Peptides against a protein of PDB entry 3V4O. Designs and how they scored, part 12

Target 1, 234 residues: chain A of PDB entry 3V4O
Amino acid sequence: DQPLAKDKVALLIGNMNYREHPKLKAPLVDVYELTNLLRQLDFKVVSLLDLTEYEMRNAVDEFLLLLDKGVYGLLYYAGHGYENFGNSFMVPVDAPNPYRSENCLCVQNILKLMQEKETGLNVFLLDMCRKRNDYDDTIPILDALKVTANIVFGYATCQGAEAFEIQHSGLANGIFMKFLKDRLLEDKKITVLLDEVAEDMGKCHLTKGKQALEIRSSLSEKRALTDPIQGTEY

## One batch from the design tools (peptide; made by RFdiffusion4, then SolubleMPNN)

Design b1_p9_3_s4 (from b1_p9_3, 4 letters changed)
Fold by OpenDDE base, seed 1:
Parts: structure tokens; sequence; C-alpha cells
Structure b1_p9_3_s4 (fold): chain B 234 residues (1-234), chain A 9 residues (1-9)
């Protein structure tokens, strides 16, 4: 009774070249490396960089079209972001300064839409800050999530905290991807895998007290990114 | 080594 995926689809977004906010470097490398890894896991991967609000919304819409019953969906985001009242917001490169929720994409809204697709697994890997946006007091009224027991959040940092990249002479990974990439191909339940990544990341003295991986999940089955696609042999 | 925050500010 090995868990099987109907299909495996991933959308990777890396925003770096912001128009009105500080530019980042890590998303370029992180998206590239994660793309290669997920393809080795037989994911259908769409990787996009430096998306405007319009482009991000379109990308999410197209991603959702690829989801269906039993499909594994993975959304990875690296870039600026914030969290208000437990809702994660991804910031497009053309977001104003300051930005508001209406300028950004709410991850929980995407999750709701993924649940409607009856996916087999919903994985969110969010390499963004989770600080409160003081410039927007809007409380989004979100539809209640279903109890699907197939949700995994890997937050690069804790609630109210920041995510970081290491400044080198050249390009380098963000802290999260630095450790995630070493474990991603392991045949383990995704929450177990992320827990190991969290421990590895915890050994990084540079981010001690600044950044720590948070795992939030309701996954009742032993599902892994390595799970075979139905009808295939591995 | 220096850390760069993903914070927009």
Amino acid sequence: as target 1 above (234 residues)
Amino acid sequence: EKLQSFSPD
C-alpha cells in the first residue's frame, strides 16, 4: 500500500529584482537548484523568476489547472513576504512601497483552491519573511479550509521572524535552501524530511536566534516527494 | 559573513 501520486506538479517562484524594495540574490540559485531536484523526483516543474502581480496570479492559475484528484502539488516561493494574522503573503516584484494585501498573493487562498482540486498532497515551501506588515491592517476573510489531512508548510523562518540569505562574493543559497537541497531526494515522509532539515539548519550558527525552520502540517499519510506516480515503475 | 534579510525594509 505504497502511497501513489496521480501526478506531481510544482510551481517555483523566485522574486529578486524588486522595483520598489531591496533586491535579493538567493532566489535565483534556490529556484534553479530546487528545479533540478524536483525534476529528479519526476515533478512537472514550472519555474519562474521576477514575477509581477499579474504574472504571479496567472502562474498560480495555470498551476491550479494542473492539479486534480490525487495530484501532488508543491508551491515554492522565495522573495519578499509578510504574514498578517496567520496569512502568508507573497510580494510581487512590482509591488508598491509600502505594499498592501491587495498587491500580494495570499498563500492560504491558494491552499483553499488546491483543496478544491482534491489533491493528494499540498506542500508549501515559503522562503520569505513572516513579519507583520504594519502598513496594512486589513484582516482578510478567508474561506474555511477543509480537513484534508494532506497539508505541509515548510516555513523558512518562524512566525514574526525574518528569512535570510548569506552574502558572498558570488551567488549563494538562502539559509533554507542551503539545507533543504541536501535532503530533498531522501525517501522519507515529507514532514520527517523537513524535520531533519530543521535540525541541520539549527546547526548554522549564523542564523542562531534569527531564523529557524517551522513545520506546520496536517498529514495523516506517509507521503513523500519520492512517491511514485501511478502507473509508473521505479 | 553577513546576512541579508528577505524583509522588504
Scores: peptide ipSAE 0.350, ipTM 0.888, DockQ to the pose 0.877
Fold by OpenDDE base, seed 2:
Structure b1_p9_3_s4 (fold): chain B 234 residues (1-234), chain A 9 residues (1-9)
Amino acid sequence: as target 1 above (234 residues)
Amino acid sequence: EKLQSFSPD
């Protein structure tokens, strides 16, 4: 009855040193910490920092090549971003100011491609702002998603809201990662795990009324990041 | 400590 993963693959992207936008600090440490945790969970992890549009698209393509039937896929992104009409856009470091959808990577398009791979689990952890980009009037028409019941979104903040980092003497951690890292190794359904992270974040006085975790999921099985890989001992 | 937004604005 224990769910099994055919394999577990994660792509982690942290964008900080933007050319035409304010620089960030948290993605550096957050990507590093998440990498170490996911490797403890036997994920094959590719971690990349400060990617251009070209590099980001290539990274996603390579990530998709590692996905197949029953594989767990996890995409983590920390950096600038926006959300228009429910679609999430990750901003490369070489994006112009202002940026438009053609300069960015649409998460929902990636999800569509992951579904085509018949993955066992699709997890998106998006540590970025979700404010409307008023400079982008494009209304994206996306292909209809399949009903795969294996999708989990962990948004670091609410719709229309901002995500924050805490800076201490030059070091910084994202608010989301600050709490996620404490629970990530727990053997729980991923949506339950994220719900507990949401409660922990809710106790933070610094971000009350400013940032709150949002979970969006369609997950019909008790799948966890701790699920063993098929053919391995556990 | 300081809170810094990920907002590009």
Scores: peptide ipSAE 0.364, ipTM 0.896, DockQ to the pose 0.776
Fold by OpenDDE base, seed 5:
Structure b1_p9_3_s4 (fold): chain B 234 residues (1-234), chain A 9 residues (1-9)
Amino acid sequence: as target 1 above (234 residues)
Amino acid sequence: EKLQSFSPD
């Protein structure tokens, strides 16, 4: 049977103009490119740039309101970030220096909330560094996750490593998006698609040995971003 | 082409 999505909703966040941290460039173009691609896949896309902590939390809340049983949810983030004890943290543009976990949004908390919505697919595309934040030794106590077998993480880089952008005359593209955009429209299981992106990225001479895509999934069904929406003509 | 890290440092 062809897998069906009840709906397809994506939240794209690109943070670049940080107040107390180095400014980035790639999120602008990367969010734009991904927006166009996901819209071609009939995703309802909300794309936001340079969000404060308050705005990010509100955006996530609104995103969650659009999720329901069988809905495909995709969260893309490009910006500063870190990973402590296996937990990923997205950094708002107004985060202090140094930032701590309470200043940031924990991706695993969002995943927990998505599971409560009984989504059909949960995709996280995280284009951020995954280095340890030495200024925060807090160990978050998270609620136990359910076994939903519908989770896919695409980390732009491996654990403990950095993510990079390629600068071209003032503009930049993230390494991850550079390769993801070439395959995103393919009708393939999302984990297979990302695996191909990983191989493409691995051929990049610039980031060889510096950045590698990590795929973490428990996806037990053949779900693709191209899956048709239930009730539509396809 | 030049690489720039997303690192906050």
Scores: peptide ipSAE 0.365, ipTM 0.894, DockQ to the pose 0.811
Fold by OpenDDE base, seed 3:
Structure b1_p9_3_s4 (fold): chain B 234 residues (1-234), chain A 9 residues (1-9)
Amino acid sequence: as target 1 above (234 residues)
Amino acid sequence: EKLQSFSPD
């Protein structure tokens, strides 16, 4: 049977103009391109750039309000980030130098809140570095996750590794988005789609041995971003 | 083409 989504909602965040950290370029174009693609997939898309900590938390709160039982939720982030002890942290543009977990948004905490909404699918696309932040040795106590079997993580890079952007003629694209955009509209299970993106990325001579896509999923159903919305003719 | 890291370091 064809899986159906009650609705499809995406929050896209691109942070590039950091106050206390190196500025980035790719998030601008990447968020724009992903926005257009997800709208073609009938996602309700909120796209935001250069968010402070306060603004990021508000954006996530508003995103969560749009989630409900059976809704597909997708969170995309491009910017600075780090990973400590399996927890992914998105860095706001006003984060101090050095930053700590209390200054950042923990993706796993967002996942917990999404599970409370009884979503049909939870997709995280994280275009950020996954290096450990040596300035923060705090191990956060996270709430226990439920077994929902509807979770997909697409990490732009491997654990402990960096994510990159390609600059050409004043424009820049993240390596992840460069390949993701070519396959995003395909009618395939999201994990299969990401696996194909991983293979495409692996052929890139610039990032060979430097960046590789990691897929982490607990997805027991054949869910795709192309799945129709309930009540819509298809 | 130029490769730039997303790393804050």
Scores: peptide ipSAE 0.369, ipTM 0.894, DockQ to the pose 0.785

Design b1_p9_4_s1 (from b1_p9_4, 5 letters changed)
Fold by OpenDDE base, seed 5:
Structure b1_p9_4_s1 (fold): chain B 234 residues (1-234), chain A 9 residues (1-9)
Amino acid sequence: as target 1 above (234 residues)
Amino acid sequence: MKLQSFSPE
């Protein structure tokens, strides 16, 4: 049987104009291009740039309100970030220097909330660094996740490593989006699609040995971003 | 082409 999505909703966040941290450039174009691609896939897309902590939390809350049983949820983030003890943290533009976990949004907490919505698919595309934040030794205590077997993480880089954007252009893609955009519309299981993106990135001479895509998945069904929405003509 | 890290440092 063809897998069906009850609906398809995406939240795209690109943070670049940080107040107390180095400014970025790629998130602007990356969010724009990903928005256009996901809309072609009939996603309902909310795209936001340069969010404060308050705005990011509100955006996530609104995103969660659109999720329900069987809905495909996709969260994309491009900006500063870090990973401590296996937990990923997205950094708002108004985060202090140095920032701590209480200043940031924990992706795993969002995942927990998505599971409570009984979503059909949970996709996280995280275009951020995954280095340890030495200024924060806090170990988050998270609620245990359910075994939903519908989770896909696409990390732009491997654990402990950095993600990069291309310079010499104010409107250049990040490395991850540069390769993701070429395959995103393909009708393939999302993990297979990302695996192909990983291979494409691996052939890039610029980031070989510096940035590698990591796929973390428990997806037990053949779910694709191209899956039709229930009740629509396909 | 040159790379710029997303690192805050």
Scores: peptide ipSAE 0.256, ipTM 0.849, DockQ to the pose 0.914
Fold by OpenDDE base, seed 1:
Structure b1_p9_4_s1 (fold): chain B 234 residues (1-234), chain A 9 residues (1-9)
Amino acid sequence: as target 1 above (234 residues)
Amino acid sequence: MKLQSFSPE
């Protein structure tokens, strides 16, 4: 009675070349690395870089179309972002300075839509800052989430904190992906896997006191990214 | 080696 996925679909977004904000480097490598790993896990992966608001919204819409009952959905985002009142906002590359919620994509709204698809698993890996945006006092009125017990958030950093990339000679992973990629292929419950990643990341002295992985989940089943797709043999 | 924040500030 091992959990099975009807299908496995992932949308990976890496925003680096912002028009009105500091450029980033890690998302390029991070998206690439994660793409290769998720494909090894038989995910159908759509990887996109440097998306405008319009393109991001379209990508999310297309992603949602691939979701259905029992499908594993994974959304990864690397780029600028913020968190207001517990809501995570992904910042498109064409966002103004300062940006507001109307310029960004709310992750919790996406989650709500994923729940409507009756997915088997909803995983969000958010490699972004979670600081409050003082330039946006908008309190979004979000629809209440259903109790689906299939949600996992992997935040690259703690609430109110920042996420970092390491800049040195050549391209390098962000701190989160640096440790995530070492364990992603392990056949473990996704929350257990992320917990191990959190411990590994905690050993990084570069970000001690600055960045720590936060796991927020309501997952009542032992679901793993390695779960086989229904009708297939592994 | 430098840490770069994903924050715009």
Scores: peptide ipSAE 0.255, ipTM 0.848, DockQ to the pose 0.844
Fold by OpenDDE base, seed 2:
Structure b1_p9_4_s1 (fold): chain B 234 residues (1-234), chain A 9 residues (1-9)
Amino acid sequence: as target 1 above (234 residues)
Amino acid sequence: MKLQSFSPE
């Protein structure tokens, strides 16, 4: 009855040193901490920082090559981003100012490709702003998604809102990662885990009324990041 | 301690 993963693969991207946009600090530490945690969960983790558009697209392509039937795929992104018409766009460090969708990577397009791989679980952890980009008038027409019932989105903030990092004494952590790291190793359904993270974040006086975690999921099985890999001892 | 938005604006 225990769900099994064929394999577990994660791609972590942290963009900080933007050429034409304000620099960030939190992605450095957040990617590092998440990498260590996911490796403890036996994920095969590729962690990359400060990717150009070309590098980001290549990283996603390589990530997709590691996915197959029953594989758990996790994509984490920390950096600048925006959301237009329900579509999330990750901003590469070499994106122009202003940037448009053609300069960015659409998360929903990645999801479509992951579905084609017949993955066992698709998790997106997006630590970026979700504000409308008024400089992008493009209305994306995306292919219809399949009904796979294995999708989980963890948005660091709610629709139309901003995500924040805490800077203290030269160090910075994203608000989302600050609370996620405390629960990530728990053996719970991923949506339940994220819900608890949301409650923890909600108790933080610093972000009340400013940032709230949003969970969007279609997950019909009790899948957890702690699920063992098929063929391994647990 | 300072809150910094991920917004480019």
Scores: peptide ipSAE 0.264, ipTM 0.853, DockQ to the pose 0.776
Fold by OpenDDE base, seed 4:
Structure b1_p9_4_s1 (fold): chain B 234 residues (1-234), chain A 9 residues (1-9)
Amino acid sequence: as target 1 above (234 residues)
Amino acid sequence: MKLQSFSPE
């Protein structure tokens, strides 16, 4: 019994040229590589770089419009970020210094909206730091999530930890993407796939003790990124 | 190889 996706849609955001924060390099290459891979998996991919808050919110809104019952939704973000009280915040390039939650996009809020679309699968790949933002004392009150059992979070790093990029020979890649790209096309349950990525990352001497992949999931079905789209013939 | 944090710090 092969699970089927009604459609597969991905939004990839890479923020690197921040106005008030250190510039990054990895998001450029990482978004590009992931775009190519997801398109091979028949995802409809929208890839955007260096988005302001306004642009990010618009991109998410447009992404949500593409979601519907049974659709696989994947959100990838590479850039600055933080995590307060279990909530992940993506930082737009025009965020002030310091930034607060009101300046950022909350991933869990996006998830809530995705659940309203009755998606078949919700995948979040977050290549950002997860350190607490001490300048943001806001305690967000989020709406309760539904029990959809179709959620997968791939955090590039552990709670309270940092995510890193490797700068070498003028190029930079995120540690997460470095290992994810090698397995992304495998026909495996997404959580199993990410677990293998985690093991691969764990063997990296550069980030040993500094960065480790965290998988947070509630996935009751064997859903894979390779799942065929309903109505298609192979 | 050099590591750079995605943190603004």
Scores: peptide ipSAE 0.260, ipTM 0.852, DockQ to the pose 0.833

Design b1_p9_4_s2 (from b1_p9_4, 6 letters changed)
Fold by OpenDDE base, seed 5:
Structure b1_p9_4_s2 (fold): chain B 234 residues (1-234), chain A 9 residues (1-9)
Amino acid sequence: as target 1 above (234 residues)
Amino acid sequence: MKLQSFSPT
């Protein structure tokens, strides 16, 4: 049977003009290109750049309001980030230096809220570093996740490692998006698609030993970003 | 090509 999405909604956040941290360049182009690709896949896409903590939290809240039973939800983030104790934190542009978890958005909290909406698919594409933040020793207490078997994480880099952008031009992609964009429109199970992206990235001599895609998933059905929306002609 | 880290530090 062809899997169907009730709807397809994506929130794309690219943070680059940080106030207290080094500025980035790739998120601008990466968000733009991903927006165009996801729209071709009939996603309803909200793309935002340079969000403060307040704006990021509001954007996530609005995103969650668009989710419901059977809806495909995709969250893409490009910017500064860190990972402590297996929890991923997205850093707003107005985060202090140093920042702590209370200044950032925890991805796993968002996942928990998405599960409550009984979504059909939850995809997280996190183009950020995964190094530990030594200035924050707080261990987040998170609610237990449900067993929904519809979760896919695409980490731009492996645990404890950094993610990179190409700086030879002002409009170059991040390494992750450089390879992701070439395959995103393929009609394949999302985990299979990401696995192919991982292999493509692995062949890049620039990032060997520096950055590798990590896929973490519990996806019991053959769900693809190309899956048609229920009630539409396809 | 040159790589730039997304790391804040």
Scores: peptide ipSAE 0.270, ipTM 0.860, DockQ to the pose 0.907
Fold by OpenDDE base, seed 2:
Structure b1_p9_4_s2 (fold): chain B 234 residues (1-234), chain A 9 residues (1-9)
Amino acid sequence: as target 1 above (234 residues)
Amino acid sequence: MKLQSFSPT
Protein backbone atom coordinates (compact mmCIF):
# COMPACT_ATOMS: atom_id res chain seq x y z
CA ASP B 1 0.00 0.00 0.00
CA GLN B 2 1.04 3.57 -0.63
CA PRO B 3 2.61 5.09 2.47
CA LEU B 4 0.91 8.19 3.76
CA ALA B 5 2.28 11.08 5.74
CA LYS B 6 0.22 12.65 8.47
CA ASP B 7 1.92 15.88 7.49
CA LYS B 8 5.18 16.99 5.90
CA VAL B 9 7.40 19.58 7.52
CA ALA B 10 10.81 20.85 6.49
CA LEU B 11 13.34 23.16 8.08
CA LEU B 12 15.94 24.59 5.73
CA ILE B 13 18.94 26.45 7.10
CA GLY B 14 21.57 28.16 4.99
CA ASN B 15 24.47 29.84 6.74
CA MET B 16 26.73 32.03 4.64
CA ASN B 17 27.71 35.25 6.33
CA TYR B 18 29.88 33.99 9.12
CA ARG B 19 31.38 36.49 11.49
CA GLU B 20 34.60 34.68 12.30
CA HIS B 21 34.86 32.27 9.37
CA PRO B 22 35.04 32.47 5.57
CA LYS B 23 31.81 33.52 3.94
CA LEU B 24 29.94 31.17 1.63
CA LYS B 25 27.68 31.86 -1.34
CA ALA B 26 25.88 28.69 -2.38
CA PRO B 27 23.43 28.36 0.54
CA LEU B 28 21.43 31.35 -0.68
CA VAL B 29 20.45 29.83 -4.00
CA ASP B 30 20.37 26.28 -2.69
CA VAL B 31 17.89 27.06 0.08
CA TYR B 32 15.74 29.00 -2.35
CA GLU B 33 15.62 26.23 -4.92
CA LEU B 34 15.00 23.52 -2.36
CA THR B 35 12.22 25.58 -0.78
CA ASN B 36 10.36 25.82 -4.06
CA LEU B 37 10.73 22.12 -4.74
CA LEU B 38 9.61 20.98 -1.31
CA ARG B 39 6.59 23.27 -1.45
CA GLN B 40 5.61 21.58 -4.69
CA LEU B 41 5.71 18.37 -2.68
CA ASP B 42 3.28 19.88 -0.16
CA PHE B 43 5.86 20.30 2.54
CA LYS B 44 5.35 23.01 5.06
CA VAL B 45 8.68 24.71 4.66
CA VAL B 46 10.48 27.11 6.94
CA SER B 47 13.56 28.53 5.25
CA LEU B 48 16.06 30.56 7.21
CA LEU B 49 19.40 32.15 6.38
CA ASP B 50 22.37 33.22 8.47
CA LEU B 51 21.24 32.02 11.86
CA THR B 52 23.03 32.63 15.11
CA GLU B 53 23.32 29.83 17.62
CA TYR B 54 20.33 31.19 19.50
CA GLU B 55 18.25 31.48 16.35
CA MET B 56 19.21 28.02 15.14
CA ARG B 57 18.25 26.40 18.41
CA ASN B 58 14.93 28.23 18.41
CA ALA B 59 14.27 27.21 14.81
CA VAL B 60 14.92 23.58 15.63
CA ASP B 61 12.66 23.77 18.67
CA GLU B 62 9.84 25.24 16.61
CA PHE B 63 10.41 22.63 13.94
CA LEU B 64 10.11 19.85 16.50
CA LEU B 65 6.81 21.28 17.74
CA LEU B 66 5.36 20.67 14.29
CA LEU B 67 6.32 17.01 14.35
CA ASP B 68 3.99 14.28 15.51
CA LYS B 69 3.16 10.66 14.89
CA GLY B 70 3.43 9.86 11.21
CA VAL B 71 4.73 13.27 10.19
CA TYR B 72 7.55 13.49 7.68
CA GLY B 73 10.36 15.66 8.96
CA LEU B 74 13.13 16.97 6.74
CA LEU B 75 16.10 19.00 7.89
CA TYR B 76 18.37 20.59 5.32
CA TYR B 77 21.52 22.42 6.26
CA ALA B 78 24.05 24.21 4.12
CA GLY B 79 27.02 25.89 5.72
CA HIS B 80 30.15 25.24 7.69
CA GLY B 81 30.23 22.07 9.67
CA TYR B 82 32.32 19.23 10.96
CA GLU B 83 32.03 15.65 12.07
CA ASN B 84 33.59 14.19 15.18
CA PHE B 85 33.13 10.56 16.14
CA GLY B 86 30.30 10.11 13.69
CA ASN B 87 28.38 13.11 14.98
CA SER B 88 27.54 15.98 12.65
CA PHE B 89 27.76 19.55 13.90
CA MET B 90 26.15 22.53 12.18
CA VAL B 91 27.99 25.80 12.72
CA PRO B 92 26.02 28.99 13.44
CA VAL B 93 27.14 32.25 11.86
CA ASP B 94 28.19 33.70 15.20
CA ALA B 95 30.32 30.74 16.17
CA PRO B 96 33.73 31.65 17.53
CA ASN B 97 37.02 30.80 15.92
CA PRO B 98 37.78 28.10 16.68
CA TYR B 99 34.37 26.65 17.40
CA ARG B 100 33.55 23.70 19.61
CA SER B 101 30.56 21.39 19.94
CA GLU B 102 29.08 23.63 22.61
CA ASN B 103 28.84 26.39 20.00
CA CYS B 104 27.18 24.16 17.42
CA LEU B 105 24.08 22.07 16.89
CA CYS B 106 24.44 18.31 16.89
CA VAL B 107 22.32 16.64 14.23
CA GLN B 108 22.12 13.36 16.09
CA ASN B 109 20.60 15.12 19.08
CA ILE B 110 17.93 16.50 16.78
CA LEU B 111 17.32 13.01 15.44
CA LYS B 112 16.80 11.70 18.95
CA LEU B 113 14.16 14.33 19.58
CA MET B 114 12.48 13.59 16.25
CA GLN B 115 12.26 9.93 17.19
CA GLU B 116 10.41 10.85 20.35
CA LYS B 117 7.74 12.42 18.16
CA GLU B 118 7.13 9.06 16.46
CA THR B 119 7.60 10.60 13.03
CA GLY B 120 6.91 8.64 9.89
CA LEU B 121 10.14 9.68 8.23
CA ASN B 122 13.28 11.54 9.27
CA VAL B 123 15.40 12.95 6.46
CA PHE B 124 18.62 14.86 6.94
CA LEU B 125 20.28 16.54 3.99
CA LEU B 126 23.60 17.88 5.16
CA ASP B 127 25.52 20.07 2.75
CA MET B 128 28.56 20.63 4.90
CA CYS B 129 32.06 19.39 5.35
CA ARG B 130 32.65 16.27 7.37
CA LYS B 131 36.23 16.85 8.36
CA ARG B 132 37.25 16.39 11.94
CA ASN B 133 37.50 19.53 14.03
CA ASP B 134 40.92 19.31 15.62
CA TYR B 135 40.07 22.14 17.99
CA ASP B 136 37.31 20.10 19.59
CA ASP B 137 38.42 17.04 21.49
CA THR B 138 35.09 16.58 23.25
CA ILE B 139 33.48 13.20 22.93
CA PRO B 140 29.75 13.80 22.64
CA ILE B 141 27.50 11.86 24.95
CA LEU B 142 24.28 11.05 23.17
CA ASP B 143 21.20 9.27 24.35
CA ALA B 144 20.55 5.92 22.77
CA LEU B 145 18.52 6.06 19.59
CA LYS B 146 15.38 4.05 19.13
CA VAL B 147 15.01 1.47 16.40
CA THR B 148 12.50 3.30 14.23
CA ALA B 149 13.74 2.25 10.78
CA ASN B 150 12.69 5.58 9.28
CA ILE B 151 15.96 7.48 9.06
CA VAL B 152 17.77 8.76 5.99
CA PHE B 153 20.96 10.78 5.90
CA GLY B 154 22.11 12.37 2.70
CA TYR B 155 25.63 13.63 3.21
CA ALA B 156 26.90 15.92 0.51
CA THR B 157 30.34 14.40 0.95
CA CYS B 158 32.14 11.39 2.34
CA GLN B 159 33.38 10.87 5.84
CA GLY B 160 36.35 13.07 6.56
CA ALA B 161 35.91 14.90 3.27
CA GLU B 162 34.92 18.37 2.15
CA ALA B 163 31.84 19.68 0.41
CA PHE B 164 32.20 22.25 -2.32
CA GLU B 165 30.33 24.98 -4.08
CA ILE B 166 30.82 26.03 -7.68
CA GLN B 167 31.41 29.72 -8.11
CA HIS B 168 30.88 31.15 -11.56
CA SER B 169 30.29 34.74 -12.56
CA GLY B 170 29.35 35.78 -9.04
CA LEU B 171 26.84 32.98 -8.59
CA ALA B 172 27.37 29.82 -6.62
CA ASN B 173 25.60 26.53 -6.13
CA GLY B 174 26.51 23.66 -3.92
CA ILE B 175 27.52 20.55 -5.78
CA PHE B 176 24.99 18.51 -3.85
CA MET B 177 22.04 20.76 -4.68
CA LYS B 178 23.11 20.99 -8.31
CA PHE B 179 22.23 17.36 -8.76
CA LEU B 180 19.58 16.91 -6.08
CA LYS B 181 17.26 19.50 -7.60
CA ASP B 182 17.00 17.54 -10.84
CA ARG B 183 15.54 14.48 -9.14
CA LEU B 184 13.85 15.70 -5.98
CA LEU B 185 10.34 15.62 -7.45
CA GLU B 186 10.60 12.02 -8.61
CA ASP B 187 8.18 9.56 -7.04
CA LYS B 188 10.77 7.17 -5.70
CA LYS B 189 11.83 5.82 -2.37
CA ILE B 190 14.01 8.52 -0.89
CA THR B 191 17.06 6.26 -0.66
CA VAL B 192 16.67 5.27 -4.31
CA LEU B 193 16.33 8.89 -5.29
CA LEU B 194 19.49 9.81 -3.43
CA ASP B 195 21.32 6.88 -4.96
CA GLU B 196 20.53 8.22 -8.40
CA VAL B 197 21.73 11.65 -7.33
CA ALA B 198 24.94 10.02 -6.20
CA GLU B 199 25.41 8.49 -9.63
CA ASP B 200 24.77 11.80 -11.34
CA MET B 201 27.30 13.49 -9.11
CA GLY B 202 29.78 10.74 -9.83
CA LYS B 203 29.61 11.49 -13.53
CA CYS B 204 30.56 15.11 -13.01
CA HIS B 205 34.14 15.75 -14.04
CA LEU B 206 34.38 18.72 -11.69
CA THR B 207 33.96 16.74 -8.51
CA LYS B 208 35.21 13.31 -9.47
CA GLY B 209 37.62 12.26 -6.79
CA LYS B 210 36.83 15.35 -4.73
CA GLN B 211 33.26 15.00 -3.52
CA ALA B 212 30.87 12.07 -3.41
CA LEU B 213 27.42 11.69 -1.93
CA GLU B 214 27.07 9.32 0.99
CA ILE B 215 23.76 7.77 1.94
CA ARG B 216 23.23 6.37 5.40
CA SER B 217 19.81 4.95 6.04
CA SER B 218 17.65 2.67 8.08
CA LEU B 219 14.40 2.80 6.15
CA SER B 220 12.23 -0.29 6.15
CA GLU B 221 9.35 1.19 4.16
CA LYS B 222 9.10 2.55 0.64
CA ARG B 223 8.68 6.14 1.73
CA ALA B 224 9.10 9.00 -0.70
CA LEU B 225 9.01 12.76 -0.44
CA THR B 226 6.11 12.56 -2.89
CA ASP B 227 3.98 10.52 -0.49
CA PRO B 228 0.57 12.11 -0.10
CA ILE B 229 -0.63 13.64 3.11
CA GLN B 230 -3.35 11.67 4.81
CA GLY B 231 -6.79 13.18 4.34
CA THR B 232 -5.80 15.22 1.31
CA GLU B 233 -6.54 14.80 -2.36
CA TYR B 234 -3.80 13.74 -4.68
CA MET A 1 34.58 28.22 -12.66
CA LYS A 2 36.00 27.69 -9.20
CA LEU A 3 35.45 25.09 -6.53
CA GLN A 4 35.21 26.51 -3.04
CA SER A 5 35.31 24.30 0.00
CA PHE A 6 32.79 24.71 2.78
CA SER A 7 35.67 24.18 5.17
CA PRO A 8 36.86 27.25 7.03
CA THR A 9 40.35 25.76 7.35
Scores: peptide ipSAE 0.281, ipTM 0.863, DockQ to the pose 0.765
Fold by OpenDDE base, seed 3:
Structure b1_p9_4_s2 (fold): chain B 234 residues (1-234), chain A 9 residues (1-9)
Amino acid sequence: as target 1 above (234 residues)
Amino acid sequence: MKLQSFSPT
């Protein structure tokens, strides 16, 4: 049977103009390209650039308000980030140097809140570094997650590794988006799609030994980003 | 072609 989405909602955040950290270039183009693709997939897309901590938290709150039972939720982030003890942290543009977890948004906390909405699918695409932040020794105490079997993480890089952007000519793309954009519209289970993206990235000589896509999922149904929306949409 | 890390460090 063809899975159906109650609705499809995406929040895309690209942080590049950091106050106390090196500026990035790729998030601008990457968010734009992903926005166009997701809209072709009938996602309701909110795309935001260069968010402060307050603005990021507000954006996530508004995103959560659009989620409900059976809704497909997709969160994309491109910018500085780190991973401590299995927890992913997105860094706002006004984060201090050095930053700590209290200055950042924890992805796993967002996942917990998405589970409370009884979403049909939770997809996280994290185009950020996953290196340990040595200036933050805090171990977050997270609430236990439910067993919803509808979670997919696409990490642009491996645990403890870095994500990169290509800086040639006037436009820059992140390595992850460079390959993701070529397959995103394919009618395939999202984990299968990401696996193919991983293979494409693995063939790139520029990133061999430097960046590799990691997929972490618990998806018990054949859910795809191309799944039709239930109701009058089709 | 040049790679730039997303790492702040």
Scores: peptide ipSAE 0.281, ipTM 0.862, DockQ to the pose 0.824
Fold by OpenDDE base, seed 4:
Structure b1_p9_4_s2 (fold): chain B 234 residues (1-234), chain A 9 residues (1-9)
Amino acid sequence: as target 1 above (234 residues)
Amino acid sequence: MKLQSFSPT
């Protein structure tokens, strides 16, 4: 049977112009291209650039308000980030140097809140580094996640590794988006789609041994980003 | 083409 989404909502955040950290370039193009693709998939897309901590928290709150039972939720982030003890932290543009978890947004906390909305699918596409932050020894005590079997993480890189963008005179994608955009519109289970993206990325000589896509999922249903929205499938 | 890390460090 064809899975149906009650609705499809995406929040895309691209942070580039950091105040206390190196500037990035790829998030601008990556957010733009992903926005256009997701809109073709009938996602309601909110795309934001260069968010402060306050703005990021507000954006997430507003995003959560759009989620409800059966809704597909997709969170994309491109920018600085880190991972401590399996928890992913997105870094706002006004984060201090050094930053700590209290200055950042924990993705797993967002997931917990998404689960409370009884979403049909939770997709996280995290185009950020996953290196440990040595300046933060905090061990987060997170609430236990529910067993919803509707979670997909697409990490642009492996645990403890870095994600990269291509630097040239013009605008270019990050490595992750470079390959993701070629397959995003395919009618395939999201984990299968990402697996194919991983293989495509693996053929890239630029990032061999440096960056590899990691998929972490608990998805018991054949859900795709192309799934029709309930009431519009026919 | 040159790669630039998303790492702030």
Scores: peptide ipSAE 0.281, ipTM 0.864, DockQ to the pose 0.868

